Peptides against a protein of PDB entry 2YKT. Designs and how they scored, part 22

Target 1, 231 residues: chain A of PDB entry 2YKT
Amino acid sequence: SRSEEMHRLTENVYKTIMEQFNPSLRNFIAMGKNYEKALAGVTYAAKGYFDALVKMGELASESQGSKELGDVLFQMAEVHRQIQNQLEEMLKSFHNELLTQLEQKVELDSRYLSAALKKYQTEQRSKGDALDKCQAELKKLRKKSQGSKNPQKYSDKELQYIDAISNKQGELENYVSDGYKTALTEERRRFCFLVEKQCAVAKNSAAYHSKGKELLAQKLPLWQQACADPS

## One batch from the design tools (peptide; aimed at target 1 L108 Y112 E186 C192)

Design b2_p8_3 (made by RFdiffusion4)
Pose (drawn by RFdiffusion4):
Parts: sequence; structure tokens; C-alpha cells
Structure b2_p8_3 (pose): chain A 225 residues (1-144, 151-231), chain P 8 residues (1-8)
Amino acid sequence: SRSEEMHRLTENVYKTIMEQFNPSLRNFIAMGKNYEKALAGVTYAAKGYFDALVKMGELASESQGSKELGDVLFQMAEVHRQIQNQLEEMLKSFHNELLTQLEQKVELDSRYLSAALKKYQTEQRSKGDALDKCQAELKKLRKKPQKYSDKELQYIDAISNKQGELENYVSDGYKTALTEERRRFCFLVEKQCAVAKNSAAYHSKGKELLAQKLPLWQQACADPS
Amino acid sequence: SYAEPDVS
């Protein structure tokens, strides 16, 4: 009887994956694509900014008394080229290693999940029907206490076998369904962890490049007196 | 701790 409760829980897990998780995953992929389209706009504009900044650096390089300021502006643009390319690295860890792999999985999952739930429902129903029939045959013999004919005992053995088979099938089906859900959350967490490692390398690169160059830049227009 | 989603 708890078996029937477990049977409904299992159907509910497959339904939750097909109707809640995968659609939300489709939406997450769409947001990720928008995010990358936007990140491309920033990388492009950062280029225009830094070239405009190099132009100022060229002007200061050709002047009397401001040449070193020209060098400071060159170095600012250079630091940004180095930071940006550590960002483009985190960006491709986003496209090839996250968005593409998610899209590939979710594409195949529709057929896989519809087929797995269906196979489970058919197998569980077939085992239930065979058990009910064996029990009906036994009830017929028993109707027309510590006594059992040879045939009654054979039915009792068969009912016991099929009931054990049905309960194991529902028990294993539930464990499998929870595992299918956990594998999909795990893969999502893994893809996010990978993008996160690259975000750590990007931010670490920025901290050290600036920690190196920033004091010299702040000194360039200090009072020499 | 869990394997990749099965899509086969």
C-alpha cells in the first residue's frame, strides 16, 4: 500500500523534471545567451574607450614636459588589454563549456524522460495486473485455515514472488527517479563551478596588475616639493 | 558525487 504512495511520488518526480526543471533550464539558457550578447557589447565598447585613451597618450608623448604622462596612459590601456583578455577567457568558459553543453543535454532529454516514465508506468502496471490476477485465482480456489492444497500453495508461492518483484520495482523506480533529478542539478552546479573558477582567475589577474601599476600612476602628478 | 544526466 505504501507501495502505491511511492508509485505516485515517482510519477511526480518525472513530471517535475519534464514540466518544471527542463522548462526553467530552457529559460536559464535564454538568459545566458542574452547575458553573453550583452557581455559582447561591453567588450566592444571597452575597446573604443581604450583606443580613445591611447590617442591621448600619443598626444602627451609628443609634447614637451608631459611625455611620462603619455607613458602612464599607455600603461593604463595595456593593463586593460591584459584584464580584458582574462575576461574573454571567462567568456568562452561560458559559451562552449556552459551554454552549449546545457543546450545539448536538454535537447536529448525530452525524448529520454518521456520514454523512461512511460517504460516505468507500463512495467509497474503489468506487474500489478499479474499480481491481482494471481490473487483472484487464489481467492477462487480458497472460496470453493492452516491447511492448503498443493495448488493453493503453488499460488501462494507465486503471489509472494510477484509481490516481492513489484515492491522492489517501485522501490528501485523511486530511487532512480530521485537520482535522475539529482544528476541534472549536479550538472548545472558543475557547469557553474567551472565558469566560477575562470571568474576567480579573471578577478585575481585584475587585482595583481593594478596592485603593480597603480602606485606609480598615482605618483605621476604629485608635488615634487 | 552524481554522474552526468543520462540522455541515451

Design b2_p8_3_s1 (made by RFdiffusion4, then SolubleMPNN; from b2_p8_3, 3 letters changed)
Fold by OpenDDE base, seed 2:
Structure b2_p8_3_s1 (fold): chain B 231 residues (1-231), chain A 8 residues (1-8)
Amino acid sequence: as target 1 above (231 residues)
Amino acid sequence: SYPDPDTS
């Protein structure tokens, strides 16, 4: 029946969230943590590299013929330090605003969805059973009427059961339809939440990239000219 | 719960 088909669709939405979306989201979080760790590793490795660059700048500053290049090397190291600081801020956001929040959501969601599905199933079954009962009683009544010498005695009750069946069928269809809409909304909310959190990360990432670009654009021309004017 | 989806 139409109601049975829509019921199956509704259950399938919940199953898709529980069996596909949530496990995939957990994997996404895990991959995000790996990515975070790698980026933190980059930051750490960069520190060592630019500290070594500073040392080269110190040596230049101590030289007789390359003193000005010492300042250039220091500036290079400082700009990269600032870039790395921006990366660290982005990573904090990535962790706190994306990963942690998604992890909290996905952990709670299994119980929530299970309860929501169970509630829907219970009420759907209750309405279905009530409909089936009315249909069965109508069938029994009709059998009694056919065997009776006075079938008109059962006419009013037959009409009452027909009306009750019609109403219960309509209620069941409406309930299942609303259940399906609700399930689709639940699915959409989860994707929207992911998108929103990714937007926040994207904003922070954009700020990081912009700052780096600005700093380098400002200084790089000066650094490129540093060797053109031998002192 | 998850936030309501944008009703756009």
Scores: peptide ipSAE 0.120, ipTM 0.776, DockQ to the pose 0.178
OpenDDE base, seeds 1, 3, 4, 5: peptide ipSAE 0.095, 0.118, 0.096, 0.099; ipTM 0.769, 0.776, 0.764, 0.768

Design b2_p8_3_s2 (made by RFdiffusion4, then SolubleMPNN; from b2_p8_3, 4 letters changed)
Fold by OpenDDE base, seed 2:
Structure b2_p8_3_s2 (fold): chain B 231 residues (1-231), chain A 8 residues (1-8)
Amino acid sequence: as target 1 above (231 residues)
Amino acid sequence: PFPEPDTS
């Protein structure tokens, strides 16, 4: 029946969220943590590299013929320090605004969805059972009427059951339809939440990239000219 | 639960 098909669709949405979306989201979070760790590793490794660059700048500053190149090397290291600081800020956002929040949501969601599905199933079954009961009683009544010498005695009661069946069928169909819409909304909100959190990360990432580009664009021409004017 | 999608 239409109601049975819609019921199966509704259950399948909940199952898809529980069995596909949530596990995939957990994996996404895990991959995000790996990505964060790798980026933190980059930041740490960069510190060592640019500290070594500073040392080269110190040596240049101590030289008789390359003093100005010392300042250039210091500027290079400082710009990259600022870039790395911005990366660290982005990583904090990535952790706190994306990963942690997704982790909290996905952990709570299993219980929520299970309860929501159970509630839907219970009420759907209750309405279905009530319909089936009315249909069964109508069938019994019709059998009694056919065996009776006075079938008109049962006419009013037959009409009452027909009306009750019609109403219960309509109620069941509406309930299942609304249940399906609700389930689809639940699915959509989860994807929307992911998108929104990813947008926040994207904004912070854009700020990181913009700052780096700005700083390098400002200084790089100066650094490129540093060797053209021998002192 | 997850927030309602912004029905922009």
Scores: peptide ipSAE 0.100, ipTM 0.781, DockQ to the pose 0.181
OpenDDE base, seeds 1, 3, 4, 5: peptide ipSAE 0.098, 0.103, 0.096, 0.097; ipTM 0.779, 0.792, 0.793, 0.779; seed 3 fails the geometry check

Design b2_p8_3_s3 (made by RFdiffusion4, then SolubleMPNN; from b2_p8_3, 4 letters changed)
Fold by OpenDDE base, seed 2:
Formats: C-alpha cells, sequence, structure tokens
Structure b2_p8_3_s3 (fold): chain B 231 residues (1-231), chain A 8 residues (1-8)
C-alpha cells in the first residue's frame, strides 16, 4: 500500500542518518583531528626553520659587508611569525568551532534519532493496528449479516465501520506522510549544520591566507632588491 | 538538536 511504502521510506531515512551519516561524520571528525595535528606539526617545524633563519640574520648583522641583509632576514622571520599567528587562530577555530561542536552533536544524535524513530514507529503501529482491527470487525460483521435472516439489522453498523476505516486510513496516511517530511528535515538539518560550520572555518581560513598574502606582497619586493646594492 | 535548515 501507499502508506506501507511511505513508512518504509521514512524508516530508511532514519536508518540512513544513523547508519551512514553519523558514522561518516565521526570519520570526518577523525580526519579533521588528523589534519589539525598535521598543521600543528607544520607550525612546530616552521618555528625551528625560522628560528634558524633569525640566527643567519644575526650573523649577517655582525658582518662588515652584509649588515643590511641581517635586517632583511629578520623581516622574513617576523613576517612568518605573523603568518603563523594567523594560522594558530585558524586552527583554534577549526578545533573549537567545527570539530568539538560536531563531536558533541554526533555523540548525542544516536540517542535522539533512536528515540525519534521509536516514537514514530510506535504511533504508526498503533494507527495501523487500529485500522486492522476495524477492518477485521467489518469482515466479521459482514459474515454475520450474510448468515442472518435480517441483514438490515447490521446496515448502520456496517456503515459506521466503513466510515471509521476510511478515517483511520486517511489518518495513517497523513501521519506517515508527515513522518517522512520530518525525517527528511532531520537529515537536511544535519547537512546544513555541517555546511554552516565549514563556512565558519572557510572564513577563518580565508583570513589566514589573506593576511599572509598581504604581508608577503608588502615585503617581498624589498627583499628581492636587497642584494642589488652591495655596500 | 540541529538548527532548522535554511529554506533554500
Amino acid sequence: as target 1 above (231 residues)
Amino acid sequence: MYPEPNTS
């Protein structure tokens, strides 16, 4: 029946969220944590590299013929420090605004969805059982009427059951239809939340990249000219 | 639990 098909569709949406979306989201969070760790590793390694660059700048500053190149090397290291600060801010946002929030939601969502599905199933079954009961009673009544010498005695009651069946069928169909819409909305909300959190991360990432580009664009021409005029 | 989806 149409109601049975829509019921199966509704259950499949909930099952897809619980069995496909949520496990995939957990994996996404795990991959995000790995990515964060790798970026933190880059940060640490970069610090060592640019600290070593500062040391080269110190040596240049102590030289008689390369003193001005010391300032250039210091500027290079300083620009890196500023870029790194922006990266750290981005990473903090990535952790706190995306990963942590997704983790909190996905942890609670299994229980929520299970309860929602169970509630739907219970009410759907209740309505279905009530319909089946009315259909069964109508069938019994018709059998009694056919065996009776006075079938007209059962006519009013037959009409009442027919009306009740029609109403219960309509109610069941509406309930299942609304259930399906609700389930699809639940699925969409989860994807939307992910998109929104990714947008926040993207904004912070854009700020990091913009700041880096700006700082380098400002200084790089100066650095490129530093060796043209030896003192 | 999740925010309402923006009506696209």
Scores: peptide ipSAE 0.110, ipTM 0.800, DockQ to the pose 0.176
OpenDDE base, seeds 1, 3, 4, 5: peptide ipSAE 0.092, 0.106, 0.099, 0.099; ipTM 0.791, 0.798, 0.803, 0.797

Design b2_p8_3_s4 (made by RFdiffusion4, then SolubleMPNN; from b2_p8_3, 4 letters changed)
Fold by OpenDDE base, seed 5:
Structure b2_p8_3_s4 (fold): chain B 231 residues (1-231), chain A 8 residues (1-8)
Amino acid sequence: as target 1 above (231 residues)
Amino acid sequence: MYPDPDTS
């Protein structure tokens, strides 16, 4: 029946969230933690490289013929320090606003969805069983009427069962329809949350890239001229 | 816990 098909679709939505979405989200969080660790590693390695660049700037500053190039090398290292500070702030946001929040949600969600599905299944079955019982009683009544010398005696009771069946069928169809809409809404909420959190991270990442580009664009022309202008 | 989806 239409109701049975929609019931199956409803159960499949809940199963897809529990068996596909949530495990995939856990994997996404794990991959995010790996990415965070790699970026932290880049920051640490970069510090060593630019500390070594500062040492080259110190040597230039001690020279008679290259003193001004020492200041250029120090500026290069300082711009990098500012870029790395912005990266560290982005990583804090990535951890606290995305990974931690997703991890907390996915852990609680399994129990919530299981309970929601069970509640839906219990009520759907209850309404279905009540309908089946009413249909069975109508069938018994019709058999009694066919064997009776006075079938008209059962006519009013037959009409009452027909009306009761119609009402229970409508209630079941409405309940299953609402259940399906609810399940789809639950699925959409989870994707929307992921998208929103990823957008926040993307904005912070864009700020990091923009700041780096700005700082380098301001200084690069000066640095490029330094060797041509031995004054 | 999850935000309400935009009612499209």
Scores: peptide ipSAE 0.106, ipTM 0.766, DockQ to the pose 0.182
OpenDDE base, seeds 1, 2, 3, 4: peptide ipSAE 0.094, 0.075, 0.095, 0.093; ipTM 0.768, 0.756, 0.772, 0.745

Design b2_p8_5_s2 (made by RFdiffusion4, then SolubleMPNN; its pose is not in this set)
Fold by OpenDDE base, seed 2:
Structure b2_p8_5_s2 (fold): chain B 231 residues (1-231), chain A 8 residues (1-8)
Amino acid sequence: as target 1 above (231 residues)
Amino acid sequence: PEDPWADV
């Protein structure tokens, strides 16, 4: 029946969230943590490299013929420091605004969805059973009427059961339809949250990239000319 | 159970 088909669709939505979305989201979080760790590793490794560059700048500053190149090397290291500071801020946001929040939600979601599905199933079954009971009673009544010498005595009750069946059928169909819409909304809001949080991360990432581009664009021409004007 | 997505 239409109601049975829509019921199966509703259950399948919940099943898809529980068995596909949530495990995939957990994996996404794990991959995010791995990505964060790798970026932190880059930051750490870069610090060592640019600290070594500062040392080269110190040596240049102590020289008689390359003193001005010391300032250039220091500027290069300083620009890197500023870029890395921006990266660290982005990583904090990535962790706190995306990963942690997703982890909290996905951890709680199994219990929530199980309860929501169970509630739906219980009420759907209750309405279905009530419908089946009315249909069975009507069938029994009709059998009694056919075997009776006075079938007219059952006519009013037959009409009452027919009306009750029609109403219960309509209620069941509406309930299952609403259940399906609710389930689709549950699925959608999970994806929407992911998109919204990823947008926030993207904004912070854009700020990091913009700052780096700006700083390098400002200084790079100066650095490129430094060797043309020896002391 | 609490709705973990109530803010969405």
Scores: peptide ipSAE 0.416, ipTM 0.923, DockQ to the pose 0.937
OpenDDE base, seeds 1, 3, 4, 5: peptide ipSAE 0.409, 0.404, 0.413, 0.414; ipTM 0.921, 0.919, 0.921, 0.922

Design b2_p8_6 (made by RFdiffusion4)
Pose (drawn by RFdiffusion4):
Structure b2_p8_6 (pose): chain A 225 residues (1-144, 151-231), chain P 8 residues (1-8)
Amino acid sequence: SRSEEMHRLTENVYKTIMEQFNPSLRNFIAMGKNYEKALAGVTYAAKGYFDALVKMGELASESQGSKELGDVLFQMAEVHRQIQNQLEEMLKSFHNELLTQLEQKVELDSRYLSAALKKYQTEQRSKGDALDKCQAELKKLRKKPQKYSDKELQYIDAISNKQGELENYVSDGYKTALTEERRRFCFLVEKQCAVAKNSAAYHSKGKELLAQKLPLWQQACADPS
Amino acid sequence: SYGEPNTS
């Protein structure tokens, strides 16, 4: 009987994956694409900014008394080129390693999940029907206490076997369904961890490039007196 | 870990 409770829980897990998880995953993929389109806009505009900044640096390079300021502005643009390309690296860890792999999985999953739930429902119903029939045949013999005919005993053995087979099937079906859910959350967490490692390398690169150059930049217009 | 989703 707890078996029937477990049977409904299992159907509910497959339904949750197909109607909640995968659609939310489709939405997450869409937000990721928008995010990348937006990140591309920033990388482009950062280019215009830094070229405008190099133009200022060229002017200071050609003047009397401000040449070293020209060098400072060149170095600012250069630091940004190095930071940006550590960012473009985190960006591709986003496209090829997250968005593409998520889209590939979710595409195949619709058919896989529809088929797995269906196969499970058919197998569970077929085992339930065979058990009910064996039990009905036995009830017929028994109707027309510590005594059992040869045939009654054979039915009792068969009912025991089929009941054990049905309970194991429902028990294993539930464990499998929870595992299918956990594998999909695990893959999502893994893909996010990978993008996160690249965000750590990007931010670490920025801290050190700036920690190196920033004091010299702050000194360039200090009072020499 | 429970591994990658099965899509076969």

Design b2_p8_6_s1 (made by RFdiffusion4, then SolubleMPNN; from b2_p8_6 with N6D)
Fold by OpenDDE base, seed 3:
Structure b2_p8_6_s1 (fold): chain B 231 residues (1-231), chain A 8 residues (1-8)
Amino acid sequence: as target 1 above (231 residues)
Amino acid sequence: SYGEPDTS
């Protein structure tokens, strides 16, 4: 029946969220934590490289013929320090605004979805059983009427069961339809939440990249000219 | 609770 098909579709939405979406989201969070760790590793390795560049700048400053190049090397290291500070801020945001929030949601979601599905199934079954009972009683009444010398005695009661069946069928169809819309809304809400959190991360990442580009664009012309000036 | 989907 149409109601049975829509009931199956509703259960399949909940099943897809529980068995496909939530496990995939847990994996996404794990991959995000790995990516964060790798970027933190890059920041640490970069610090060692630019600390060594500062040492080269110190040696230039101690020379008689290359003193001004010492300042250039120090500026290069300082600009890098500022870029890395912005990266660390972006990583903190990535952790707190995306990963932690998704982790909190996914851990609670299995219990929530199980309860929501169970509530829907219980009420759907209750309405279905009440409909089946009325249909069975109408069938018994019709058998009694066919065997009776006075079938008119059962006519009013037959009409009452027909009306009750029609009403219960309509109520079941509406309930299952609303259940399906609710399940699709639950699925959409999860994807929307992921998109919104990823948008926040993207904005913070854009700010990091913009700051790096700005700092380098400001200083690079000065650094490129430093070797053309005779000391 | 997940955030409210943008009902556009």
Scores: peptide ipSAE 0.136, ipTM 0.786, DockQ to the pose 0.188
OpenDDE base, seeds 1, 2, 4, 5: peptide ipSAE 0.128, 0.101, 0.135, 0.128; ipTM 0.781, 0.783, 0.753, 0.780

Design b2_p8_6_s2 (made by RFdiffusion4, then SolubleMPNN; from b2_p8_6 with Y2V)
Fold by OpenDDE base, seed 5:
Order: sequence, then structure tokens, then C-alpha cells
Structure b2_p8_6_s2 (fold): chain B 231 residues (1-231), chain A 8 residues (1-8)
Amino acid sequence: as target 1 above (231 residues)
Amino acid sequence: SVGEPNTS
């Protein structure tokens, strides 16, 4: 029946969230933590590289003929420090505003969805059983009428069951339809939450990239001329 | 010039 098909669709939405979305989201969070760790590793390695660059700048500053190049090398290291500070801010946001919040949500969601599905299933079954009962009683009544010398005796009761079946069928269809809409809304809400958190990350990432671009664009022309035009 | 400070 139409109601049975829609019921199956409703259950499939809940199953998809529980069995596909939530596990995939947990994996996404895990991959995010790995990415964060890798970026922290990059930060550490970069510090070592630029500390070594500073040492080269110190040597230049101690030289008789290359003192001004020492300042250039120090500027290169300082620009890196400023870019790194912006990266650290981005990573804090990535951790606190995305990963932690997603983790909290996904762990609570399993129990919530299970309860929601169970509630829907219980009520759907109750309405279905009530419909089936009325249909069965009508069938019994019709059999009794066919064997009776006075079939007209059962006419009014037959009409009552027909009306009751029609009403219960309509109620079941409406309930299942609303259940399906609710399930789709629950699914959409979860995707929207993910999108919103990714938007926050994107804003912070944009700030990081902008700062780096700005600083390098300002200094790079000066550095490129340093050997040709000693100060 | 004295140069820019070291990155800590």
C-alpha cells in the first residue's frame, strides 16, 4: 500500500542517518584531528627552519660586507612568525568550533535517533493494527451476512465498519506522511550543522591566507632587490 | 639599521 511504502521510506531515512551519516561523521572528525596534528607538525618544523634562517642573519650582521642582508633575513623570519600566529588562531577555531562541537553532537545523536525511530514505529504499528482489526471485523461480518436469512440486519454495521476503515486509513497515511517529513528534516538539520561549522572554519582560513598574502606582498619586492641595492 | 627583532 501507499502507507506501507512511505513507512519503509521513513525507516530508511532514520537507518541512513544512524548507519551511514553518523559513522561517516565520526570518521570525518577523526580525519580532522589527524589534519590538525599534521598542521601542528608543520608548525614545529617551520620553526626550526626559520630559527636556522635567523642564525644565517646573525652571521650576515657580523660580516663586514653583508650587514644589510642580515636585516633582510631577520625580516623573513619575522614575517613567518606573524603568518604562524594567524595559523595558530585558525587551528584553535578548527578545534574548538568544528571538531569539539561535532564530536559532542554525534555522540548524543545515536540515542536520540533511536528513541525517535522507536516512537514512530510504535505509533505506526498501533495505527496499522487498529486498521487491520477493523478490516478483519468487516470481513467476518460479511461472511455472517451471506449465511443469514436476513442480510439486511447487518447493513448498518457494515457501513459503520466501512467508514471506520476509511478514517483509520486516512489517519495512518497522514501519520506516515508526517513521519517522513520529520525524518527528512532531521537529516537536513544534521547536514546544515556540518555546513555551518565548516563556514566558521572557512572564515578563519580566509583570514590566515589573507594575512600571509599581505605580508609577503609587502616585503618580497624589498627582499628581491637587497643584493643589487645594498643599504 | 639595528634590524628587526628575532622571531621567538
Scores: peptide ipSAE 0.012, ipTM 0.468, DockQ to the pose 0.011
OpenDDE base, seeds 1, 2, 3, 4: peptide ipSAE 0.006, 0.006, 0.000, 0.006; ipTM 0.477, 0.488, 0.394, 0.447; seeds 1, 3 fail the geometry check

Design b2_p8_6_s3 (made by RFdiffusion4, then SolubleMPNN; from b2_p8_6, 3 letters changed)
Fold by OpenDDE base, seed 1:
Structure b2_p8_6_s3 (fold): chain B 231 residues (1-231), chain A 8 residues (1-8)
Amino acid sequence: as target 1 above (231 residues)
Amino acid sequence: SVGEPVTD
C-alpha cells in the first residue's frame, strides 16, 4: 500500500542519517582535526624558518655594504608573521565554530534519532493495528450477516465499521505522510547546519588569504628593487 | 540546531 511504502521510506531516512550520515560526519570531524594539526605544524615549522631568516637579516645589518638588505629581510619575516597570525585566527575559528560544534551535535544526535524513530514506529504500529482490528471486525460481521436469516440487522453496524475504517485509514496515511516530511526535514537540517558552519570557516579562510595577498602585494615590489640600488 | 527536540 501507499502507506506501507511511505512508512518504509520514512524509516529509511532515519536509518540513512544514523548509519550513513552520522558516521560520515564523525569521519569528517576526524579529518578536520588532522587538517588542523597539520596546519598547526606548518605554523610551528614556519616560525623556525623565518627566525633563521631574521638571523640572516641581522648579519646583513652588521655588514658594511648590505645594511639596507637587512631591513628587507626583516620585513619579509614580519610579513610572514602577520600572515601566520591570520592563519592562527582561522584555525581557532575552525576548531571552535566547526569541529567542536559538529562533534557535540553528532554525539547528541544518536540518542535523539533513536528516540524519534521509536516514537514514530510505535505510533505508526498503533494506528495500523487499530485499522487492522476494525477491518477484521468488519469481516466477521459480514460472515455473520451472510449466515443470518435477517441480514438487515447488521447493516447499521456494517456502515459504522466502514466509516471507522475510512477514518483510520486516512489518519494512518496522514500520520505516515507527516512522519516522512518530518524525517526529510531532520535530514535537511543536519546538512544545512554543516553548510552554515562551513560557510563561517570559508569566510575566515577568505580573510586569511586576502590579508596574505594584500601584504605581499604591497611589499614585494619594494623587495624586488632592493638589489638593483647598490649603495 | 541539530539534535534539539522538535518542539510540538
Scores: peptide ipSAE 0.029, ipTM 0.639, DockQ to the pose 0.262
OpenDDE base, seeds 2, 3, 4, 5: peptide ipSAE 0.000, 0.000, 0.027, 0.000; ipTM 0.402, 0.373, 0.644, 0.382

Design b2_p8_6_s4 (made by RFdiffusion4, then SolubleMPNN; from b2_p8_6 with Y2V N6D)
Fold by OpenDDE base, seed 1:
Structure b2_p8_6_s4 (fold): chain B 231 residues (1-231), chain A 8 residues (1-8)
Amino acid sequence: as target 1 above (231 residues)
Amino acid sequence: SVGEPDTS
């Protein structure tokens, strides 16, 4: 029946969220933590490299013929420090605004969805059982009427069961339809939350890249000229 | 002198 098909679709939406979306989201969080760790590793390794560049700048500053190149090397290290600070800010946001919030939500969601599905199934079954009972009683009544010498005795009661079946069928169809819309809304809400959090990550990443580009664009022409124009 | 001071 249409109601049975729509019931199956409703249950499948909840099952897809619980059995596919939530496990995949847990994996996404785990991959995010790995990515964060790798970027923190890049940060640490870069610090060592640019600290060594500062040491080369110190040696240039102590030289007789390369003093001005010392200032260039220090500026290169300082620009890197500023870029790295922007990366650290992005990583803090990535951790606090995406990973932590997703982790909290996915843990609570399993219990919430299980309860929501169980509530829907209980009420759907209750309405279905009430419909089946009325249909069974109508069949029994019709069998009694066919065996009776006075079938007119059962006519009013037959009409009452037909009306009750029609009303209960309509109530079941409406309930399952609303259940399906609710399930799709729950699914959409989860995807929208993921999209919104990923948009925040994208904005923070854009700010990091913009700041790095700005700082390098300002200084790189000066550094490129330093060897051609000895002061 | 190469480079203006870093205006932070």
Scores: peptide ipSAE 0.000, ipTM 0.410, DockQ to the pose 0.011
OpenDDE base, seeds 2, 3, 4, 5: peptide ipSAE 0.005, 0.000, 0.000, 0.000; ipTM 0.437, 0.433, 0.269, 0.416; seeds 2, 4 fail the geometry check

Design b2_p8_7 (made by RFdiffusion4)
Pose (drawn by RFdiffusion4):
Structure b2_p8_7 (pose): chain A 225 residues (1-144, 151-231), chain P 8 residues (1-8)
Amino acid sequence: SRSEEMHRLTENVYKTIMEQFNPSLRNFIAMGKNYEKALAGVTYAAKGYFDALVKMGELASESQGSKELGDVLFQMAEVHRQIQNQLEEMLKSFHNELLTQLEQKVELDSRYLSAALKKYQTEQRSKGDALDKCQAELKKLRKKPQKYSDKELQYIDAISNKQGELENYVSDGYKTALTEERRRFCFLVEKQCAVAKNSAAYHSKGKELLAQKLPLWQQACADPS
Amino acid sequence: PANPYPDP
């Protein structure tokens, strides 16, 4: 009987994956694509900014008394080129390693999940029907206490076997369904961890490039007196 | 069809 409760829980897990998880994953993929489109806009504009800044650096390089300021502005643009390309690296860890792999999985999953739930429902119903029929045949013999005919005993053995088979099938079906759900959340967490490692490398690169150059830049217009 | 999500 708890078997029937478990049977409904299992159907509910497959329904939750197909109707909640995968659609939310389709939405997450769409947000990710918008995010990358936006990140491309920033990388482009950062280019225009830094070229405008190099132009100022060229002017200071050609002047009397401000040449070293020209060097400071060149170095600022250079630091940003090195930071940016550590960012472009985190960016491709986003496209090829996250968005593409998610889209590939979710595309195949619709057919896989429809088929797995269906196969489970058919197998569970077929085992339930065979068990009910064996029990009906036994009830017929028994109707027309510690005594059992040869045939009654054979039905009792068969009912016991089929009931054990049905309960194991429902028990294993539930475990499998929870595992299918955990695998999909695990893959999502793994893809996010990978993009996160590259975000750590990007931010670490920025901290050290600036920790190296920033004091010299702050000194360039200090009072020499 | 095969399962696209393997065990981690």

Design b2_p8_7_s1 (made by RFdiffusion4, then SolubleMPNN; from b2_p8_7, 3 letters changed)
Fold by OpenDDE base, seed 2:
Structure b2_p8_7_s1 (fold): chain B 231 residues (1-231), chain A 8 residues (1-8)
Amino acid sequence: as target 1 above (231 residues)
Amino acid sequence: PENPWPLP
């Protein structure tokens, strides 16, 4: 029946969220944590590299013929420091605004979804059972009427059952339909949250990239000409 | 239980 098919669809949405979305999201979070760790590793390694660059700058500054190149090397390291600061801010956002929040949501979702699905199933079954009961009673009544010498005695009651069946059928269909819409909304809520949080991270990432681009664009021409102008 | 996900 239409209601049965819609019911199946509704349950499938919940099943998809529970068995596909949530596990995939947990994996996404895990991959995010791995990515964060890798970026932290990059930043640490970069620090060592640019600290060593500073040392080279110090040596240049102590030289008689390359003193100005010391300043250049220091500037290079300083620009890196500024870029690193932006990266750290991005990483904080990535962790706090995306990963942590997603983790909190997904961990709570199992209980919620189970309860929501159970509630839906219980009500759906209740309405279905009530409908079935009315149908069965009507069938019994009709059998009695057919076997009776006075079938008109049961006519009013038959009409009452017919009306009740019609109403209960309609209620069941509406309930299942609403349930399906609700389930789809639940699914959409989860994806929307992911998108929104990813957008926030993207903005912070853009700021990092922009800052780096700007700083390097400003200084790089100067650095490129440093060797052409010996002091 | 409360829905952990906000409205879209």
Scores: peptide ipSAE 0.422, ipTM 0.923, DockQ to the pose 0.912
OpenDDE base, seeds 1, 3, 4, 5: peptide ipSAE 0.410, 0.417, 0.421, 0.417; ipTM 0.920, 0.921, 0.922, 0.922

